# Designs tried in a protein design run: peptides against a protein of PDB entry 7UQJ. Part 230

Target 1, 160 residues: chain A of PDB entry 7UQJ
Amino acid sequence: PELYQNFNITPPRGVLFHGPPGTGKTLMARALAASCSSDERKITFFMRKGADILSKWVGEAERQLRLLFEEAKKHQPSIIFFDEIDGLAPVRSSKQEQIHASIVSTLLALMDGMDNRGQVIVIGATNRPDAVDPALRRPGRFDREFYFPLPDVKARFKIL

## One batch from the design tools (peptide; made by RFdiffusion4, then SolubleMPNN)

Design b2_p23_1_s2
Fold by OpenDDE base, seed 3:
Formats: sequence, C-alpha cells, structure tokens
Structure b2_p23_1_s2 (fold): chain B 160 residues (1-160), chain C 160 residues (1-160), chain D 160 residues (1-160), chain A 23 residues (1-23)
Amino acid sequence: as target 1 above (160 residues)
Amino acid sequence: as target 1 above (160 residues)
Amino acid sequence: as target 1 above (160 residues)
Amino acid sequence: KEKEEQERLAKERAERLAKALAE
C-alpha cells in the first residue's frame, strides 16, 4: 500500500506461492501482512482455503468469492490469502465439472476487476502450481510466482 | 532422538502444534526434522493431512494410519506430521459418525502402541486445539502442546 | 528503507530477532527484504551465519565483516542478516578469547559507522539474546528486538 | 549448493512478496 506509493510500484494484483506443503507459504503471507501494517495503517488479512470454499459452499462458491473480494476492498489495505488454491481453481479440463469452471471464471473476473490502484493483494498458495488454471497465472492475476523450497538444513537457514 | 538420550529426556510420543493457520506449524515440523538430521542420522519426515486422510481414504483411513506408523517405525528415526489433525480426530460427540470414532480409536491405539524407545515422533498441527479429541492430548499421545502465535504485526513494524 | 520514509521512522541500524531455532526469524528477515524491494529499487540481501564467520574465517572474521558491510553499503538499499549472531558476538567475559573481543569490537564499529541515512539494515537472529554482547543491543546498533516465540520451547527441545 | 540457492531464491521471493504487499 503506502510502500507502493513510495516505491512508485504498482501493487501486483496476485501472487502465487508454490512449493511443498509446510514450506511456510501461509506464514509468509501472514508475515507480509504484518510487515505492511502500521499502527496508523493496518492491513486486513483474509484467509480462505480453496478446498474449503468448494466443499463448504457447494453452489455458492462464486458468491462467497465475490463477498470476499468486496469485503477485502472495503477493508483496504488488505490481503486475500487463498490456501490450496489448486483446490479452488484446478486446471480446466473437458471433464471438469461446470461448477469448477464457474468458480474459476468468477475468480478470474474478480481479479480482472481489481483496480490497479486498489490496496488489495491476492496471494494464492499451492503445492501444485501446474494444477492451477493457467488463466489465473496471467498478467493482472497471479502474475508473480514465488517458489517455497523444502527446508533442507541449508534451506531452513535461509528461510528461517 | 539422540538429543533425548543426551538430555536423559524420554522423547514425547506426540506433540501438538496449535495456532492460527500459517503460523509456521508445518514449517517448524520440517525444520525440526532437518535440525535433528545429521549426515550420519537422517530423520525421515512423513506428512499427512487429517482432512485428506478422511476424504481420500474413506473406509480405509484406519489402514492408512497403520501403514503410516509402520513405515515410520521402519524408517526410524522419523517424524510423522499430521497437518489439520482436528480433521482427522475431531472431538467425539454423540453425533460423531462411527467412522470418525474408529479413526480416532485407531490413532489412539497407534500412539499408545509406540515403544518409548521408538525414534518416531508424532506432530499434530491444528488451528483448533479444542476441536481435537481430548483423548489424543493425554500422556503418551499428544502430551506436549506448542502454541504458534500469529507473527505480531508490531514486531515487523519495529523492524520497518 | 522506503517504508521507513513512509512511516517517518528512522531506519533502525540493527534489529535483533530472538527466539528459538526455526521460529521464522530468517523467514521474517527475508520477507522484510522483499517487502522493502521494488521493481525500481531492489534490496540486496546479505546473509551470514555467526558461527560460520568464526569457524570459516579464523583470523579474518573482522575483515569479512568489513567487506560485508562495504558490499552492503555499495548495494544499498540492503539488508545484512546475521543468523546465529550469538555465535559471532557472544557476551564478553574475562575468559573470552581476544579474537571474539576483536570481532565484537569490529561489528560494533561497523554498526556505529553506519550513516543514519544509510539504507543498510542489519538483522541479527539468535536463539539466545542473553548470549549476545549487550553492547550490540544499544541504540544505533541492534536497538530493536523482536521475539519469535517458540511453539513451546520445552517440547521443541525434546523433539529436536 | 542447490538448497542454498533455493533458499536464496525463496528469500528473494519473500522479499519481493513483502515488497509487493507493501506496495
């Protein structure tokens, strides 16, 4: 948010965190939210899990996504974190259920509808970047990708 | 593992990591595995997700748990990490499906059946420790609990 | 750096991250470096391990520290992250080797020599803040401290 | 080396992300 103004950087609309489970993707997203918050300007952190949106909101996932983005916009500056986003927006296939296609299309539309000046950052986390619909990985959506390697002994020292 | 022998400490059979999503529970578990591994003695890290065991192994979750513990025992020293363990072993209720009761009972039996000399550590992670069956939190099971607080916004503000 | 300008905060010359191993200290340091970087202004991240500086650079640790700070200054804005800084700058004792006293003195001098307008942030991480020379924790040095709580210290020591 | 590089990359990524969030 304010950092963007100082840096003359357009906030990325979406960032994809990918890497094995337990590599700190969600921790990073929270740490980022925390770092960008100040006493004067708190970032609101919204967390959803892709599989939970599909399973808990059968037939209403699109509406829940819309509400989430609206709430995030209302509480700017904000971060929307989607954990397991490959569960929310799997790669489209000819055999993919129409429901998933609708959810993906809704998420695409919501990400495309974000004002570039909007103080809403969307972070998707996945263990399987190749399982995420390529349409979500295009410019203006999850156009930045960050790999979280497994902490080996050395990798832990760099990540931790 | 060897650290326990050096400290004359009996290795806990189970440790519960609890705290909000993305506080680094899984990262910590991996990091522990890495830190306890030497060139001479590698710790094998087994990861499962509680909800995935229920959903993917409908009717075979008990068998999969047994196989997991057997494999972990075979590859000692080892860590079994259960992510979202509240999904695997929710609090028993009169309305709890018999399936969940069986899974919980199996996990209890597996944890009880671990030899104290076994170099198998079980780490459960949950966002909701109160949603975990209290029977799993008894001595010889997940008898140690670790709270993972959210990375405080203030800590990063002081760094920025 | 620029975040400091936005907040009207003078960049701390040094920040001490303290807390047990694998609590996300280095992850946070990395996340901070990232948060302060822009497309126009990348923060250069330098990582060293205190024990590695002592062990790998026997008799040249002071020179390596000087070179590190010079390089960091050259590549402003930059972050110098010292992992295990208690290994680099242990508490001074009457029994402390002259070598350690020299290294500590060098680090003190380097931190004191930073211009307040310099875009070099020094982050030290330690598991043992009380093992860090108090002189390093004074204003203009590691004058900000952030505790990274363990998930319960006691059980992690047992799991490790 | 590869792990160290992956860690460096993860850090640079975390750094870029924190920046991207601060932006």
Scores: peptide ipSAE 0.006, ipTM 0.404, DockQ to the pose 0.084; fails the geometry check
Fold by OpenDDE base, seed 5:
Structure b2_p23_1_s2 (fold): chain B 160 residues (1-160), chain C 160 residues (1-160), chain D 160 residues (1-160), chain A 23 residues (1-23)
Amino acid sequence: as target 1 above (160 residues)
Amino acid sequence: as target 1 above (160 residues)
Amino acid sequence: as target 1 above (160 residues)
Amino acid sequence: KEKEEQERLAKERAERLAKALAE
């Protein structure tokens, strides 16, 4: 579909935006959503923060993720943008809270469950790609990674 | 540490970003976090909104602040960014709800309790510095204030 | 009042920003808040996301809306910005969850209850104006609509 | 200068939007 062509991504692949904080990852995700949206084909942009999913939806985070993906599918073409996704999906450890493990498992299942014929793009943004669970970075999930270098101070001030 | 040198701040000092809304306070805080983040030393960026702390964590706001500071300390070098901090820490009044007073007291204690050897920077953003409790603006807390003038709307459209 | 003159809006009218995602609706709302804010007259900017109101304040969304409008009135001149307002106020359907209907009803009542002498501007942003309840788009509510075209791709990269 | 120009453009758009909001 035009959406995936515009992103040069094969569905249902997720895209990981990584780079230093304030490199415009969120802004790029928004800009991409905007450039792929026409009068005829409005893209729905869903934004969630990893820390918000963990802290605001205690015990309901998995359900909220399911609802998010269902809503994105219902309103396709759509973009799901996870800002600060390293907060949602930290690297699995033996010390990982069961809640984090459950949320990661749900996100993995939801990404795996996306039909290749869908028009839902998932964008994760992180400052720490190495802090994101490697399972999320596998083919069919966040299998494209875009580095956002620090805009030099001048480029940042062009954003400020 | 390099973090504090990059911010030109003495630990554990907080920084208050103030200026009209959309002057890029959040973006600057992010950009600062980004510029201080290298491949070898990724800065963890924690973002909270003042209104979210008050509304989303009813009865748990103090605990969430404690957890936030503990997590920031655990993941140092880190930045805690409070967006709309005037919502969290309004000027103390005789009519101030006990909950606001308690949250402010907790934030004061957490800022005072930061070790000078830590690598946690606290950034508050407000549109109304005069609406922030003066106790937060004392030395060792938000004792540096940066005015964000309106980027002329053209600079903002280069952000649009 | 100067706020409404600066916005060229008659109080208590709401403004609906609509356009493709990432067209800078949020940034424009912030930019407006900033341009109308002087040293003498700081505008308070309240930001809420439609999805956050529904998901984060389960059973308290109506109360949070009331508190938001009260706080905005208390801190006038102010802007209430609802990002992704289509998430808050979907078109009424027979399948509409009672919670959505209640939130919409509360928002309608709050917008209708604004005094014309106030200095509170309500801005809604949506990618889908047709997904917003038509009742919100009536005179005295979001009765001005601004289309945000996609900045050309080059303009977006000047934001990066 | 370029920051000032970006600032000027953002102000002009806000002013245009403010003007359009006032209409």
Scores: peptide ipSAE 0.006, ipTM 0.222, DockQ to the pose 0.021; fails the geometry check
Fold by OpenDDE base, seed 2:
Structure b2_p23_1_s2 (fold): chain B 160 residues (1-160), chain C 160 residues (1-160), chain D 160 residues (1-160), chain A 23 residues (1-23)
Amino acid sequence: as target 1 above (160 residues)
Amino acid sequence: as target 1 above (160 residues)
Amino acid sequence: as target 1 above (160 residues)
Amino acid sequence: KEKEEQERLAKERAERLAKALAE
C-alpha cells in the first residue's frame, strides 16, 4: 500500500516473480523494499523460503504462515517475500494433496483475508511458475506476474 | 578465463560471493558469465545448489562433482556457480564429518586439480562465509571474496 | 577498480549498461558497488542522472562533472553511475551542439584523464545506446557495453 | 540535501516500479 498508495496504485495482494535461477528475483524484491523505505517510513522485509517452510515447519507450517502474516500486518508497510514458492505451494497432485493442501489452503486464505487497503505486499519468487498451484495465481492472490529473463548472452558481458 | 584471458589476468580458481540473501550474488554470477561471452566465444554457465548436491546426490555427490568439473572443462570457457555453497561445504564439525568430509575433499581436489590456465571459473555464493569450510577459502580455491552488502539505506535509493 | 582489482581485471574506464527501462541497470550498478565493498574497503558510490546534470546544473554542468570526478578520485575505490546517460551525452546533432558539446567534451576529457590504474569505475546506464554520443563509446571511455534485455512484457514492471 | 534527493529519487523509482507493477 505505501509503495502503492504513495503512487495511487491498487496494490496487488501478491506479485509472482518468475524466471530462471539467478535472474535477480530476490534482489528485486529487496530493492523494492529498499525503495519503498524512506527515513519516515521504513518497509519491513520478511523473507521465507518455500522449501524451508515445508521442511522446518512440518506440522506448524500453517501456524508459521499465520504468524508471518500477522507480523507483517503489525509492521506495515511490509513485504513478505517467499523465495522458491513452488516449493511451498506445488501444483495440487493427488499424491501430495494431504501435506501441501493445508499449507496452500492457509496461504490462499491469508492472501484472501488481506484487506486491499493493507500495506502488505506478498512477493513469490519461482523458477517454475507452472509448478505453482494455479489457485495462487488467481485474482486477489499472485495476480501480477513478472518474468525475469536470463540475461541474454549479449547481456551477460554487459553487467561485469 | 575469457574474462580473465581477454584481460590477460590469471583467473582465480574460485570466487566466493558472500553477503545477505537477495543481494544479487546469483545475478552477478550470471552477469559475469554473460559478460565473458562474445559472439565468437560463448561462456557455458553451470549452476548447482549446495543443498541439492547433498540431498539429491547422496552417495553420488562426489561423482556428480567430478562430472560437473569434467563437463565444465569440456565446455571451456565455463563458469561453475555453486549457489548456497555453505550447504555443500559446511564448516567441518565433528558431528557432520563423515558425509560432508568426502564431498568437501572432492571439491578441494577438483579445485586444486584445475590448471591455472584452465578456462573454468568457480563461483561459490553464500549468505554465511563463516559457514564455508576454511579449506575452501585458501589460495588456489575460493581465494577471492566479494561482499554483497544489503543495499544500505543510501544504496536503496540508487537500486530502484 | 575493487571489483576489477579483486579480480586482477584492468578496469574499463567506462561501462555502458544499455537496455529497455526497468531491466535492472541501476540495480546492477549498485550491486556491483556493493559487491566491491568489504568491511575493510568500502566502495563510494556516486549517482547522477544525465537529465539532472543538464537541467539542474545549466552553466555549471562541466564544473559539477569535474568536481564529481575529483571527489570520486579522492574517495577511491569508487563508482560513478550516470543514469540516463543519453540525456547527458546525446548524439551530437547540429541543433544541440552548443550546450551538449561542452558537457560531452568535459566527460570525454575526464574519462580520458583517468589513469587506467585509477580505482574509479564509470557506469553509464541508458535505454538507448544509439542515442549516446559515439565518442563516449570508444576505447578508453565506455568501451564495454552490457545489454539488459527486456524481461518479457510481464517482467518489465518488476525491475523498474 | 543529497540524502533527501536520494530519498526523492528512490521514491520516484519506487513509484515507477509500483506503477509498473500496477500496470
Scores: peptide ipSAE 0.007, ipTM 0.377, DockQ to the pose 0.121; fails the geometry check

Design b2_p23_1_s2
Fold by OpenDDE base, seed 4:
Parts: sequence; structure tokens; C-alpha cells
Structure b2_p23_1_s2 (fold): chain B 160 residues (1-160), chain C 160 residues (1-160), chain D 160 residues (1-160), chain A 23 residues (1-23)
Amino acid sequence: as target 1 above (160 residues)
Amino acid sequence: as target 1 above (160 residues)
Amino acid sequence: as target 1 above (160 residues)
Amino acid sequence: KEKEEQERLAKERAERLAKALAE
């Protein structure tokens, strides 16, 4: 957040956290949300899990995504964190295609519909960035990608 | 293993990491695995996701759990980390009972079958400890529970 | 980075990540550096270890700090990450005082000498925020402090 | 050698992270 201000970088609408499981992607998203809130300016943090949106809202996932983005917009400044976003927006070429395709299309449209000046940041976390629809990784969507490496085992030993 | 050896503490058979999502449960499990490994004594870290074991191994989940524990025993000292263990071992009283019940029974038996002298530590992570079968939370199983609090919002604001 | 732009927050000159070892401070700093870079605008990430600066550069640590800040300024936008900053900037009152005092003085001067509009962010990580000279934690320096909680220490005591 | 390689890998990962966040 602050680095983008300092660097006069237009904040992306979305940031993709990718890397091996348990590298702290979700923790980072929460820390970013927490870091950007102040006593005067609380950031509303929305967290959803990709697989949960599919499983809990079969046939309503598109509506739930729309409601999520509307709620995030209503409670600006806000962060939408999609944990395991590859579960929500798999590559379009996968055979269980149609239901996933409409959800991906909805998410694409919602990300495209965000005003560049909107106080809504979308963070997607995945262990498999290549399993995320490339359309979500285009400029104006998840156009920034954060690799969360496994802490090097020796770096972990030096951390501990 | 090494941590427990270093502290002359009998390693628990299982440790339950619980707390809100994105509090670093998975990161901590990896950090613990890294801390306990030395140049002389590498800890083998096995990571499985509760929901993945159910979904990928329908009808073989019990066999996959047995194989996991056997592999962990073969590669001692080892840590088995079950991320989202509530997805693997739901409460016995839930209506989608039978398939879940056999998996839970298998996991219970595997945890009970661990020799107290075994260099295998089991870590379960959950966002909902009350959704985990209470039988898994009994002495000799996940008898130790770790609450991962949300990082204090004020501590996060002092961050920014 | 982006969140600070979106929320019209003036980025601090320095951010202190503090919390027990293995809580992901170093991982977070790396992730923040990664998040702020784009295809068009790469952020130069400088990583130094506090103890390494002292041990490798005895008698030249002040010069190395100056060179680091100059290099960071030259390669803007940039992040300087000091891992284990308590090893670099101990409290002034500790008896191994004189050599540490000059390094701390140099770091203070370098942080004070950063223009508020400079595209250089300094991140310090420590396991012991109280071991860091309070002068570094004043406004315009590490004026923002990120607590990386351990999973509840009682939870850790239940692990052990 | 293994320390240097791990430091190199950690640096390369940090650079990849920095690059990926930059992207």
C-alpha cells in the first residue's frame, strides 16, 4: 500500500499472492489490511475462500460475488481477500467448465468494473498461479503477483 | 522431535492449531518443522489438507491416511501437518456421517497407534476447533491446542 | 504499498516488524517488496542482516550503511530490509556501547536524511523491539511497528 | 556451499517475490 504511494504507482485493482502452501499468503493479506487501517480510518477486511464460494453457493456464486463487491464498495476503504482463488476461478479450459466459466466471467466483470480510484483492493491467494484463469492475471485485474517463497530451510533456521 | 528432545518434554501425539483463518497456523507448523531440523537431523514435513484428502481420495482416504502415517514413521523424525483438519475429521454427529465416520475412525486409530516414543508429531490446523470431532481432542491425540489469535488490530496499526 | 495509495496514507519512512522468531517478519518484508513492484516499475529490494553488518564490516559498518542508503536512493523505488535490526541498532545503554553507538547514530542520521517523498522504504525486523534503540522508533524513522504475534504462547506451551 | 546456495535461493526467491509484486 504505502510503497505504491511513495513510488507514484497506480495501485492495481488486484494483487495475486502465490507460492507454496503455508508461506503466509493469508497472514500477509491480513497484515496488509491491518497495516492500512488506522484508529481514524478502519479498513473493512472481507475474506472469502474460493472453494467455499463454489460449494456453499452453488447457483448463487455469481450473486454472492456481486454482493461481496457491493458490500466492499459500501464499506470503503476495504480489502477483499480471496483465499485459494484457484478454487474459485480455475482455468477456463477445465472440463467442469460451465459453472466455473460463469463465476470467472462474473469476477472478471467485477474487477473490470472497479474504478481505479476506488478504495477497494482485491487480494487473491493461490498455491498454483497457473491454475488461475490467465484473464484474471491481466492488467487491471490481478496485475500484480506476489510470490511467497518457502522460507529457505536455512533461512527458517536462522529465523528460529 | 528435536524441540521436545531439547526440552526433555514427551512430545504430544498431536497438537491442534486453532484460531481465525490467516493467523499463521500453517506458517507456524512449517516454521516449527524448520526449527526442529538441524544439519544433522532433518525433519521430514508432511502436509495434507483435510478437504483434499476427502475429495481426491474418495473411497481411499483411509488407505491414504495409513500410508501417510507409515511414510511419516519411515522418515522419522517427522511432522504430519493436517491443514483444515475439520474438513477431514468433522464431528461424528453430522448427517453426512458414514464416510466421514470411517475416516475419523481411521485417524483416531492411527493417532492411538503412534508409539509415545515415535518421532512423529501430528499438527492439525483448524479455524473451528468445535467442528473437530471431540474424540480427536482427547489425551493421546490432539491433546494440546494452540490458539492463534488475530494479530491485535492495534498492534497492526502500530505497524503502519 | 497500494493500500497506502488507495487510502491516502503517507507512507512511513520506516516500518518495524517485531514479534517472536519464525512469525514471518522476513517473509512479510519480502512479500511487501514483491507486492510493490510491477512489470513496468520494479522495486529494488535490499536485504541486510543486522548482525552481518556488524560482524562482516567491523570498522566500516557506518560506511556500509551509508552506501546501502545511497544505493537504495539510486535505485528508487527501493526497499531496505534490515533483518534482525536489534543486532544492528541495540539500545544505547548496553556496555558494548561505543561501536554500536556510532552505527545507531549513522542509521538515525540516514533515516532522518530521507526525504519524506523519497521512494525508499526501510523495514526493520526484530524479535525484541525493546532491544532496538527507542530513537529509531520515533516519528519519521520506524514510526510504524508491525507485531507478528506468535500463535498464543500458551498455545506454544501446550505444544511443548 | 549449502549455506551459500540457500542464501542464493533465498535471494532469488526474494527477487522473484519482489519481481512478482512489481509485476
Scores: peptide ipSAE 0.000, ipTM 0.338, DockQ to the pose 0.048; fails the geometry check

Design b2_p23_1_s3
Fold by OpenDDE base, seed 1:
Structure b2_p23_1_s3 (fold): chain B 160 residues (1-160), chain C 160 residues (1-160), chain D 160 residues (1-160), chain A 23 residues (1-23)
Amino acid sequence: as target 1 above (160 residues)
Amino acid sequence: as target 1 above (160 residues)
Amino acid sequence: as target 1 above (160 residues)
Amino acid sequence: EEEEALEKLAKEMAEKRAKALEE
């Protein structure tokens, strides 16, 4: 929020962090939350895992998403970080992944229902950007994408 | 400094970075130093370890802290980064950790003595935020806290 | 580019990322590229390795550098990231490293020839900042330096 | 810009994290 207000930029509703595992997508989201937090303005950081929402809340996942967005709106400025978002919102076109169509539809509606004046940023992190529903990657949703590359393997071997 | 001047935000005197080891606390501190460094304004970055100040400077730790803050003030804008700050400033309430009460008191006084107009930011990093003296976590000291979570264990295994 | 335009700061022509291997230099450069990329403004990210330019293009390295800077200028806003830049631009004072004096001279001329109005940022990453030609570290070239420290070895062992 | 600084910071944090995972 401060990030975008200070730049006179309309904050994206959603940002997709994508790249190989351990490339620091989660760390970035936390760093964003931290730097946006001044003493005058603490950012509330909500962290959820896509797979956890599906596995822990069988039949309650949609309700938990609604509650999460309501809580984020209540505690704005806030960041909602979905780690492994490809586990929550798989591609609708795959017959086997249509199991989560209702949850995907709920997340779409929640992102569309965010007032652009709301100080809520949604960050999705994935290792598989192509496994994320294309509808989530449209303007007004996760319309900004940030690629997190691996450190060079040669860089790795020279740390040992 | 630039980070906060460009936002018209009074920089905190101190920020506590906490989270599991290798979650990038030190990296964040350096990246803050880097992003605050323009060509017109280089940030001087002072890195110290809590355990090193205690172990290398038996009886001189207080003097070394004073010299560090004086040097940071001389080379402002500056960042003082204390890695493993729980090693320098353990909780005063523990009878066994009262060994460091004088050093903790010196660090408190140095942070309190920073003019809010001073372009010196103090960053403490720890894996054990609950092992840091609560007096350091009060307003005007390390009054902002940033949690650095682990990358997903699944993300770890997919980088190997 | 947005990073500097929104701050009314003249972007550096070059930034040197230095620090031990795997301290996140490459990831930082890519994160800069990604965050500079809005939907309205995609940053083109050009990644090259210093050693690759020398080894793959024997006698063509200067031409490849010129083509890289021309392509970056054509696709501005852009970031040119040189990983292991110490392999491309060794210190001129060493008799054995004078083998690359022509390539170093070409890189100097290309960085000097960048119009400050150009939305091209050059990032060099190295584990050996002292092995980088001092002429590249002068104002108007890699005149900003960011140190990337190791995470504490103790921090590493506590993540396992 | 702050998004870029934060993306810079976060990727820097990400590489340290990746490095700390490799070590």
Scores: peptide ipSAE 0.000, ipTM 0.206, DockQ to the pose 0.042; fails the geometry check
Fold by OpenDDE base, seed 3:
Structure b2_p23_1_s3 (fold): chain B 160 residues (1-160), chain C 160 residues (1-160), chain D 160 residues (1-160), chain A 23 residues (1-23)
Amino acid sequence: as target 1 above (160 residues)
Amino acid sequence: as target 1 above (160 residues)
Amino acid sequence: as target 1 above (160 residues)
Amino acid sequence: EEEEALEKLAKEMAEKRAKALEE
């Protein structure tokens, strides 16, 4: 609330950070939590890697997502950061395993179930926004997308 | 402390921002200082460019590093940002000038000499993490690495 | 003022965020507003896309820019963020449409007309700083440039 | 919150870049 209130921005339920590997998406997500934390009001930061949820929690991934969102809600204000969210919520295809479809559906439901007054922000980071299920990119979910670009590889880090 | 306390993160003595030129490494480093600065508690930000320390302070680089760390300690809470740290602390090689080896050794000693309770954060930014001396990337030094990636050059900066 | 005062930075009238699509330029601009917003002092964030101003406001773009700057001044402290500013203020060329030249001239005049004591910060984001009119990059306008770089496309977003 | 925190991080990143320009 307050974070977005400070901008008169309706708090998105989710923000998609997209751009290829190493743009600062995760760093940006972490800096989000730090900048909004004061001594009086600490932001709780939850980081999960999409591929890790899918690989480490085979058959329990949906439960782990529920627990993650509950824990984030309990520790408001909070940020849930999904690194490599294209690994967690790949585009639904006829070749998609039913497990992946269930995880996507669970994540959709969790994002839809968040109270817009809640101080839980969900950040998804991906190198492939087109590999993220379009349903996650709808209003009330990852409805804001921040692209993390490439400069010319020849360009030095120039603070001009 | 507080910067990292806001994340329940043990404050690293150093954070390596790595990724090719233009990812926002320097921007991220500065953002850390701003967000943690209030009217009551200003974070002092010290920026140095690795190549500038090496080129401008020939024979005095070690002293300038010592002074930088002392000044950062005096102005706690503070951030020391080394842009292009691969220029300051190149990988030790048999072809490395003795001067570069001394600078690396000084930086190592300064990072090792920091009290973990101190409110001094060191951020190194590099386009070439593999060109940074591995000794700097050890625990208690630049023990956290944040990779700053590339999106598709064709993708426009889209806030969707 | 305070935003930059927290860094002992003379508030630029404008900051150019440059680097290819998706470095976090827009995210960075927004983060500026948030971090400087408190419950007592909200920063008003104005976002416009350069191409949208040019395409949506054909023949009214200059007026829309004036209104934007007036509204930002009215809601001080404020940030005006131009996403894809290379679309709003392309480099003046003999092939440049008179409309583009007028928009650039209007933006220059608006930036020049800002009181340095004003709490209005202008951020331009571009994938092509060389496509931005050099007149916009002069002191008192976008006089600070923040480059947003590329890492290796092969490197995953790794927080190590 | 998230955008503001993103905005704050981005600001922090911008301001650090700005200071790195001044330094």
Scores: peptide ipSAE 0.000, ipTM 0.220, DockQ to the pose 0.043; fails the geometry check
Fold by OpenDDE base, seed 4:
Structure b2_p23_1_s3 (fold): chain B 160 residues (1-160), chain C 160 residues (1-160), chain D 160 residues (1-160), chain A 23 residues (1-23)
Amino acid sequence: as target 1 above (160 residues)
Amino acid sequence: as target 1 above (160 residues)
Amino acid sequence: as target 1 above (160 residues)
Amino acid sequence: EEEEALEKLAKEMAEKRAKALEE
């Protein structure tokens, strides 16, 4: 209840969902999207995987990110969910590093360029918060971090 | 019960499961596979990811698709499940586009070549039905589409 | 209950979780990690995807594997979970085969080099146990295999 | 008919998932 009230459609707040994989980060992002949708106010939910941004959009990743943010703004209120955002982390190869650095730089610029009046929420999910570029974790970007602990053993036995 | 009786092992029907990720598409495909399996009639369940067809089978994807369909036919009744079938969509790179176009063309030919008497069901799952080649969505291919809505907020709160 | 009692922190046992995708392999690995964590004994849980080892760590995969095992040893008791370990299987391209062979060779050496006194458990998950290098499935490596059957139709109806 | 039946199954399955997670 309260977590959803505090999601006042406030300035573009990057929320980092981090925690072990299968802790429900993607599910929570979706639950948030649907709980913020009323009959009167439909939230448009966008989803991208970090790995897909790198692999599927080779040479157009920056453009696709720009289009994503533009489309999210056009369909506001909206949520942009980046699953596996640590997949945007530079591979330690010089040419890939440049590509990743460019993509991350573009994402930074897009997050910084989101007017505080925009009804666009950005959610990043990662299993490795420390593999996310610290620049993405600065205030005004992914400045809120939610740890998804491993569901208690009891919860796991119920999911199993 | 009744849904499985109406799965008369009719001509190879491509079923597209589409909807947001984590809506249970893969789980449904599996549930269908198991519910159609009786002690007397075991359904062989094959699974491939669209991304794996492109990445793991570079230069052999077409052959692996042919082998998959042959093996499915050999082990009929069978289900071929393509998870993330939108991963077969051409990446907008000319060389990758040719590879993807060839793979998609092979999949089309394999779906078209499935004799109406074959007890092979093909299920595709995607989060982006519009990213699936329209040729795959034609009658006799993925001609049935099932939308997996986001579980209602209440269902999500129960999953969380 | 019993499965956890038999996880006596015995010598570095590689456990291969295999079975169809979405059979809960990753979830079980996590359930094991949390159930083995008490307030007095926290298990450190490491996770890597096989595909990420190949794609994200191009040219450093061996080093990252070494670091992973060192860190796991440092934070013992620990679990190293390799999701999609079949993703380490050589793609049938000569150059990729060499890279994969080197990575697999490194993983073999790391598993062999784990002193039987180490409180490090290695869990591999795959949908294709036969795509896992047979060398990884030898005694002292992934020598225990747990098949994750498709949840029975009844279990599927409960998970669905 | 088959679509309605699959929608019904999907709904029943979603409801069961929801119950299984409440327990």
Scores: peptide ipSAE 0.000, ipTM 0.210, DockQ to the pose 0.022; fails the geometry check

Design b2_p23_1_s3
Fold by OpenDDE base, seed 5:
Structure b2_p23_1_s3 (fold): chain B 160 residues (1-160), chain C 160 residues (1-160), chain D 160 residues (1-160), chain A 23 residues (1-23)
Amino acid sequence: as target 1 above (160 residues)
Amino acid sequence: as target 1 above (160 residues)
Amino acid sequence: as target 1 above (160 residues)
Amino acid sequence: EEEEALEKLAKEMAEKRAKALEE
């Protein structure tokens, strides 16, 4: 969105926020969404939990993803924030292959289908980046990754 | 902790962080944990998701809660953060009464059993405070509630 | 810093965090500084209070600002966080015009003199954005503003 | 200590935000 336009940067299609739980991923996404909205240019923020899309929309998850992306496009500039994206698009484990594979495939297609001119940013947050399907972490998708370290003693020292 | 001592406030045994998803509840809990940790007084931060305690520990949730509180007491000063506490202790819906009732009863007993001198703070985070069992919201438990508003649309505007 | 380069975004020269006291502005600035630090790319964080620069360095504030910016540039990628920036750069009130005007002028020049390729971010935090000199809020300076709403006053009190 | 830790967390969040703004 404006965050990227103001700097003549093509909005990354997707940003992965990863790090230990409660490191501020979700707050950062909201803060980014908050930062991207001006008086002239309101950013619409869409938030979904990965597990909610998987659990509430069994058999409709793909459709709900499509609707979400279309709504985000309709209300652009927008941010789609997937909290717990590892719940939406887990690394393909052999046991739940088909349903997760379809959801992942849909999300991949939606991210790949984003017009580079579209003012839609997708932010995924996970506590387990290695549990996110590597296909989502490729260029044109979640190709940018932010590590959210614990407020480590080292991070204290850098403030001092 | 120092947070409460500096204000001559008896540490609430429990604090409920509530507000829309991604309003910084989990981050604030970590911020508090980080902020209460000094070089002299490191706070141990225990984080659990309510849904994880329910799902991963089917039939052992009560035991895991007891272990968590004992570990927190052993490593005091400590913060126990329950993310998605509405997943741990939902308002008693008729369909899942017995399992949830036992977990709630255990959590109530653990919170009630906290010595006021114990440097253990329990922070619950929920997107749905009304989905949390009212018994948890009574004095001596989560008797303190923090609303995390959405970063105001105006807050959004000023960042752009 | 890396935050802007990874996205081909020209780092905003300045970001203004504003909102009521204890809304997490200082916490957010520190969390940003900590999160930009990777194993490969350590961000140096410089923190100064606006009032401290004014009070501790009477007659040397301009020099200290210059030194701070040069040190930040030397240790780039870096974040300069001015807490209580309204104490450093108040809206020009008639009584303290000359000293504050010189400090403001120096800060303006330093922010304007930042190379867009420099990995230095300036974050200002204030409880009173309208008490910050409007010249600092212009493009190429603190041209992005984040509002930090109170966690409900009840929320603040319960941390306390 | 709390101030330093809040500052630490704020710095981490600011770095994350700055990273999230860069990426």
Scores: peptide ipSAE 0.000, ipTM 0.381, DockQ to the pose 0.041; fails the geometry check

